# Designs tried in a protein design run: peptides against a protein of PDB entry 3HUF. Part 163

Target 1, 320 residues: chain A of PDB entry 3HUF
Amino acid sequence: MWIIEAEGDILKGKSRILFPGTYIVGRNVSDDSSHIQVISKSISKRHARFTILTPSEKDYFTGGPCEFEVKDLDTKFGTKVNEKVVGQNGDSYKEKDLKIQLGKCPFTINAYWRSMCIQFDNPEMLSQWASNLNLLGIPTGLRDSDATTHFVMNRQAGSSITVGTMYAFLKKTVIIDDSYLQYLSTVKESVIEDASLMPDALECFKNIIKNNDQFPSSPEDCINSLEGFSCAMLNTSSESHHLLELLGLRISTFMSLGDIDKELISKTDFVVLNNAVYDSEKISFPEGIFCLTIEQLWKIIIERNSRELISKEIERLKYA

## One batch from the design tools (peptide; made by RFdiffusion4, then SolubleMPNN)

Design b2_p22_4_s4
Fold by OpenDDE base, seed 5:
Structure b2_p22_4_s4 (fold): chain B 320 residues (1-320), chain A 22 residues (1-22)
Amino acid sequence: as target 1 above (320 residues)
Amino acid sequence: KEEEIEEEIELAKTEEDTSEEN
């Protein structure tokens, strides 16, 4: 989200969130959803127009800012952004930090991008929330991205957590639920004058982890917890691969269960399968190897003695 | 520095006010 602050109390000592939309900036406007009052004798009554665009698809992957357009409103001394005069038709900016000079005012408006990028695990929830979140200047998507700051867990009571949720947790993404999204949708008016009124996602996350026994206490409890073990997996999902890497596993990939030969078995402690393959192919599993799902593996990983539990299962099946 | 800034603001205002009268 874009946040503005200013020197010399020209914004009354307050920070403000700018959501996607158009703002008239000047000395003789009243603060509202479309106006920003700036208190300076050197600023025109109506000085500039700020226009913030909704996030692009690219912004979801880069964590880049919503496009920020500045137009001078035909003022005598013009407007500058990052020491450059704004062109007559306005200019657009994608920098994360903008120093905005209105006329000859010795104090600047400082606009900065606070990154918030929300990944969804469920496409139906994305379809429900994306429009509202985009109107808050929050990029949204389904795919894994290094720019993601938050992950929406589907709040289904009594459901097992998904691989996406497991991976989001291990990569230290803040897990949130639909209750947080509802709250975000209501704050738009209250944060106009005070950006500090933005809801804290960390409190939502703490409550999710505290109330769900399927989460370990921290990502650090699971990261590299299986270092030294080797697994094989179907080359099906990058997310599952990255999850197993974060556990410290050596991973071999195969294309079909038929590719699990004696050589692969000799180098592998266990095979990780998706639920569909595990359920359909149970009778066709290679002899002498431990096969499990990611969800079954996760149930072992969250235990304090995960290494001992895995070792016992491996030994049980190697000597059966 | 604050006094110099106030003088610059007043100078800038005087230059705006004189340009609306022309």
Scores: peptide ipSAE 0.024, ipTM 0.612, DockQ to the pose 0.054
Fold by OpenDDE base, seed 1:
Structure b2_p22_4_s4 (fold): chain B 320 residues (1-320), chain A 22 residues (1-22)
Amino acid sequence: as target 1 above (320 residues)
Amino acid sequence: KEEEIEEEIELAKTEEDTSEEN
């Protein structure tokens, strides 16, 4: 989301969130969803037009800002952005920090990008929320991205957390739910004049973690907790691979259980399988190797004695 | 500096307000 602030009380000492949309900026406008009042003698009644575009698909992967267009409204002294005069047709900016000077005003409007990028665990939730979140200037998607700041978990009462949720937690992504998205949507109007009224996702996250025994106290309790162990994984998902990497595991990949030879078994402490393969192939598991699902592994790693637990299971099956 | 800028600003404003009335 774009936030604006200014020196010299020209924005009345307030910070403002700019959502995607068009804003007329000037001295003689009233603050609303499409106007920004600036209090200065040097600023024209209607001085500039700001246009913030909705996020692009690329912005979800890069964490780039929504495009910020500035047009001068044919003022005597023009408009500058980052010390450059705005062109007659307007200019577009993708920088995360903009210093906007209106005419000869000695004080600048400082626009800065607050990164917020929401990953969804399922396409149904994305389909429900994407349009509303894009209108907040929040890029959304399903795939893992280094730009993701928040992750929407699907709350099914009594279900295990998904691999996506596990990975989001270990990546230190703020896990949120639909209740937070609803709350975020309701404050859109209230944050127009006070950007500090933006809801804190960390409170929602703390409540999710506190009320769900499937989460450890912190990601740090699990990160590298299995350092020194080796696993083999069926090459099914990138998220599963990255999850196992964050546990500190050495990972070998295979395409089928038939590819697990004696050499791989000799170098591997355990095999990680998806639920479908585990359930279908349980009778055909290679002798002398511990096979488990990611969900079973997660139940081990959230325990304080995870290393001792996994070692006991490895020993039990090597000698069975 | 601020006072000189304010005076130049007041002069500029008098010229803009007069140009919208013509």
Scores: peptide ipSAE 0.024, ipTM 0.626, DockQ to the pose 0.043; fails the geometry check
Fold by OpenDDE base, seed 4:
Structure b2_p22_4_s4 (fold): chain B 320 residues (1-320), chain A 22 residues (1-22)
Amino acid sequence: as target 1 above (320 residues)
Amino acid sequence: KEEEIEEEIELAKTEEDTSEEN
């Protein structure tokens, strides 16, 4: 989201969140959803227009800011952004940091992009929340992205956590739920004057982890916990691959179980399958190798003795 | 610094007040 601050008390010492929308900036406007009052004698009654666009699909993958448009309102001394005079028709900015100078005011408005990008685990929740979150200037999507800061887990009561949730946890993404999203939807009025009133996602995350026995105490308990082991991975997502990498596994990727020969079995400790393949192809499993799902692996990896448990299963099936 | 800022502010204000009367 965009946040503005200013020097010299011209914003009354307050930080403000700017959501997507249009703002008139000036000395003789009242702070509301479409106006920003700036307290300086060197600033026009109506000095500039700020327009913040909704997030693009590209912004979700790059962690780029919502586009920030600045237009001078035909003021005597104009407007500058990053020491450059704003053009007569206005200019658009994609920089994460903007120093906005209004006329001859010696104090700048500092706009900065706070990184917030929300991945959803399922399309139904994305469809429900995307519009509201985009109106907050928050990029949203389904696919894994290096720019993701938050992850909305799928809450199916009594089901195992998804691979997406497992991976989000291990990559130290802040896992959130619908309660946090509901709170975010209400903040529009309260954060006009104080950007610090944004809800703490880390509290939501801590509560999710504490109340769900499917999570270890920390990502560090699982990261590289299977270092030295080797697996073959079949018919899996990129998230599944990255998850296994974070466990410290050496990974070989195959297209079918038929690609696993005796030489490969001799070098591979176990085979990782998705649930659909595991259930359908049980009869076609190679002899002398341990086959499991990611969800079965996760149940082992969250245990304190995960290495010993995996070693016992490998030994049991290698000599069976 | 504060005095220079006040002088620039007064200059800017006198220049704005003259532009609203035209």
Scores: peptide ipSAE 0.024, ipTM 0.627, DockQ to the pose 0.042
Fold by OpenDDE base, seed 3:
Structure b2_p22_4_s4 (fold): chain B 320 residues (1-320), chain A 22 residues (1-22)
Amino acid sequence: as target 1 above (320 residues)
Amino acid sequence: KEEEIEEEIELAKTEEDTSEEN
């Protein structure tokens, strides 16, 4: 989201969130959803127009800002952004930091981009929330992204956490739920006057972790916990691969269980399968190899003695 | 110049405060 603040009390010492939309900026406007009052005699009654676009799909992957357009409203002294005079037709900016000078005012409006990119675990929740979040200037998507700051966990009572949730946790993404999204939707008008009223996701995250025994106390408890072990996995999801990498595993990939030869078995401590393959092919698993699901692996890695547990299961099946 | 403009901003604040009271 875009946040503005200013020097010299020209914004009355307040920070403000700018959602996607159009704002008239000037000395003789009243603060509302479409106006920004700026207190200086050096500023025109109506000085500039700010236009913030909704996030693009690219912004979800890059964590880049919503496009910020500045137009001067034919003022005597013009408008500058980052020391450059704004063109007659307006200019668009994709920089994360904008110093906006209105006329001869010595104090600048400082606009900065607070990155927030929300990944959803399922398309149904994305479809429900994407429009509202995009109107807050929040990029949304389903696919993993290095720019992802938040991950929406699907609260199904009694369900195991998904691989996406596991990976989001280990990646140190802030896990949130629908309650946080609801809360975000309510603050839109209140943050006009005070950007600090934007809800902190960390409290939601702490509550999720505290109330769900499927999470370890920290990502650090699991990261590299299986260093020195080797696994093979079916070449399915990138998230599953990245999850296993974060555990410190050496990973080999295969396309089918038939591709698991004696050479692969000799270099592999265990095979990680998805639930569908595990359930369908459990009767035809290769001899002398420990096969488990990601969810079964997760139940082991959240234990304090995960290395001993894995070693014991590997030994049990090598001598069986 | 900065002082002159700080004075202009203070004057603008005072003019707003007086306009909300009337």
Scores: peptide ipSAE 0.024, ipTM 0.554, DockQ to the pose 0.035

Design b2_p22_5_s1
Fold by OpenDDE base, seed 5:
Structure b2_p22_5_s1 (fold): chain B 320 residues (1-320), chain A 22 residues (1-22)
Amino acid sequence: as target 1 above (320 residues)
Amino acid sequence: KKKEIEELLKKEEKLIEEAEKE
């Protein structure tokens, strides 16, 4: 989201969040959802128009800012952004830092982008929340992204966490829930005067981890915990592959269970399957190899003695 | 800081006056 601040008390010493929308900036406007008062002698009563666009799909993948448009309102002294005069028709900016000078004011309005990108675990929740979050200037999506800062976990009481949630956790993404999204939607008006009033997602995350025994204390407890082991998996999920890589596993991929030959078995400690394949194909598992689901693997890796546990299971099946 | 702000505001006034003479 965009945050503005300024020196010299021209913004009354406060930071302000700018959500997608249009703002009239000037000396003789009242601060509200569509107006920003800036007080200096060279600033016109109505000096500039700021327009912040909703996030693009690209912004979700890059963590880039919502497009920021600046238009001078035919003022005596003009408007500059990053020392460049704003054109007569206005200019659009995609830089994460903007220094906006109104007229001859010796103080600049500093606009900076605070990245917040929310990944959803399921399309239903994305469909419910995407519009509202985009109106807050928050990019949203389903796919993994290096720009993802937050991950929405579905609050289904008593269900195992998804592979997406496991991966988000290991990637050190802040896991949030629907309660945080609801809270975030309600604060829009309160943060107009003070950007510090944004809800803390880290508190939500800490509460999720504390109250759910399916999470280890930290990602570091699981990262590289299975270093030196090798696995094979179906080439079906990128998130599953990345999850197994973060565990320190050497990964071989195959297209079908029929591709698991004696050579692969000789080089592989275990096979990782999704639940559907595990349940449907259990009777056709190759002899001499340990097959498990990602969820079963997760139950092992969250234990402090994960290496010993996995070794015992591998040995049990080699001698069976 | 207050004195520095006051000096900067006086510079703005001068810049306004200069731009009105051109």
Scores: peptide ipSAE 0.315, ipTM 0.871, DockQ to the pose 0.948
Fold by OpenDDE base, seed 3:
Structure b2_p22_5_s1 (fold): chain B 320 residues (1-320), chain A 22 residues (1-22)
Amino acid sequence: as target 1 above (320 residues)
Amino acid sequence: KKKEIEELLKKEEKLIEEAEKE
């Protein structure tokens, strides 16, 4: 989201969130959803127009800002952005930091981009919330992205958290739920004058973790917890691979269960399978190797003695 | 801080007056 602040009293000492939309900026406008009052003698009654676009699909992957357009409203003293005079037709900016000078005001309006990108674990939830979140200037998507700051946990996923949720947790992404999205949808009017009124997602996250025994106390409890072990996995998802890497595992990939030869078994402590393959092919598993699902592995790694537990399971099958 | 702000605002006033004389 875009946040503006200014030195002195020109913005009344307040920080303001700018959502996608159009704003008239000037000395003689009243602060509302479409107007920003700025107090200085050289600033015109109606001085500039700010237009913030909705996020693009690209912005979800890059964590880039919503496009910020500035137009001078034919003022006596003009408008500058980053020490450059705004062109006659207006200019568009994709920089994360903008120093906006109105007229001869000795104080600048500082606009800065606070990155918020929300990944969804469920396409139905994305379909429900994407439009509203985009109108807040929040990029949304389903795919993993290094720009993601928040992850929406699917509550309908029965008795176990998804691989996406596990990975989001280990990446230290703030996990949120539908209750936070509902709250976020209501704050648009209240945060117009005070950006500090933005709801803290960390409180929602703490509550989710506290109330769900499927999470460890911290990501640090699981990161590299299986260092020194080796696994093999079906080349199914990038998220599953990255999850296993964060556990400190050495990973070998295979395309089918038939590719698991004696050499691979000799170098591998266990095989990680998806639920469908585990359930359908359990009779065809290679002898002498421990096969488990990611969900079964997760149940082991959240335990304090995870290394001992996995070692016992590996040993049980080596002596079988 | 308050005195510095007041001085900067007086500079703005002078710049306006200079631009009105041209």
Scores: peptide ipSAE 0.317, ipTM 0.871, DockQ to the pose 0.880
Fold by OpenDDE base, seed 2:
Structure b2_p22_5_s1 (fold): chain B 320 residues (1-320), chain A 22 residues (1-22)
Amino acid sequence: as target 1 above (320 residues)
Amino acid sequence: KKKEIEELLKKEEKLIEEAEKE
């Protein structure tokens, strides 16, 4: 989201969030959802137009800012951005920090980008919320992104957490739920005058972890907890692979259970399967190897003695 | 800080007056 602040009380000492939309900036406008009052002698009654675009698909992957357009409204003293005069037709900016000078005002409006990118666990939740979140200047998507700051977990009472949720937790993404998204939708008007009124997602996250026994106390309890072990997995989702890497596992990939030969068994401590393959092929598992699902592996990893539990299962099958 | 702000505002006034003479 874009946040503006200024020195010399020209913005009344407040920070303001600018959502996607159009703003008239000037001395004789009233502060509202589409106007920004700025008080200085050289600032025109209506001085500039700010236009913030909605996030692009690229912004979800890069964490880049919504495009910021500035147009001078044919003023006597002009408008500058980053010490450059704004062109007659207006200019567009993708920098994360903008110094906006209106007329000959000795104080600049400082605009800065606060990165927030929300990943969704399922397409239904994305479809429900994407439009509203984009109107807040928040890029959204389903795919894993290095720019992701928040992850939406769907609250299904009594269901196991998904691989996406497990991975989001381990990569230290702030896990949120629908209650937080509802709260974000209500604060849009209240945060116009005070950017500090933006709800803290960390409180929502703490409540999720506290009330769900499927989460460890911290990601650090699980990261590299299986260092020194080797696994084989089906070439499935990238999230499953990255999850196993964060556990410190050496990973071999295979395309089918039929590809699990004596060589693979000799160098592998256990095989990780998806639920569909595990349920269908359980009777045909190779002898002498421990096979489990990611969800079963997660249940072991959240235990304090995870390494001992896995070692016992591996030994049991070597001597069977 | 108040004195510094007042000095900066006086500079703005001078710059306006100069631009009105041109």
Scores: peptide ipSAE 0.317, ipTM 0.872, DockQ to the pose 0.866
Fold by OpenDDE base, seed 4:
Structure b2_p22_5_s1 (fold): chain B 320 residues (1-320), chain A 22 residues (1-22)
Amino acid sequence: as target 1 above (320 residues)
Amino acid sequence: KKKEIEELLKKEEKLIEEAEKE
């Protein structure tokens, strides 16, 4: 989301969140959802228009800012952004940091992009929340992205956490839930005057982890915990591959169980399968190799003695 | 800090006056 601050007292010493929308900026406007009062002698009554666009799909993958448009309202002293005069028709900016000078004001308005990008684990929740979050200037999506800062866990009571949730946890993404999204939706008006009033997602995350025994105490407990082991996996998902990589596994990929030859078995400690393949092909598993699901692997990894547990299972099945 | 702010604001006033004479 965009945050503005200013040097001196021209913004009354307050930071402000700018959500997608249009703002009239000037000396003789009243601060509200569409107006920003800026106090300086050279600033016109109505000086500039700021227009912040909703996030693009590209912004979700890049973590780039919502597009920021600045237009001078035919002022006596003009408007500058990053020391460049704003063009007569207005200019658009995608930089994460903007220094906005109104007129001859010696103090600049500093606009900066605070990265917040929310990945959803399921399309239904994305469909429910995307519009509201986009109106907050928060990019949203389903696919894994290096730009993701937050991950919405699918809360199904009694189900194992998804691979997406496991991976989000290990990559240190802040896991959030619907309660946090509801809170974000209500904050739009209250944070106008003070950007520090934005809810801390880390508290929500801590509560989720504390209340769910399917999480280890920290990502660090699991990262590289299986270093030195090797696995084979079906080439099914990038998230599954990245998850196994974060565990420190050497990974071989195959297209079908029939591609698992004696050579691969000799170099592989275990085979990781998705639930559908595991359940459908249990009878067709290669002899002498330990096959498990990612969820079964996760249950082992969250244990303090994960390496010993896996070693025992590998030995048990090599000699069975 | 207060004096620096006051000096900067005086600079703004001068820049306004200069721009009104052009």
Scores: peptide ipSAE 0.320, ipTM 0.873, DockQ to the pose 0.966

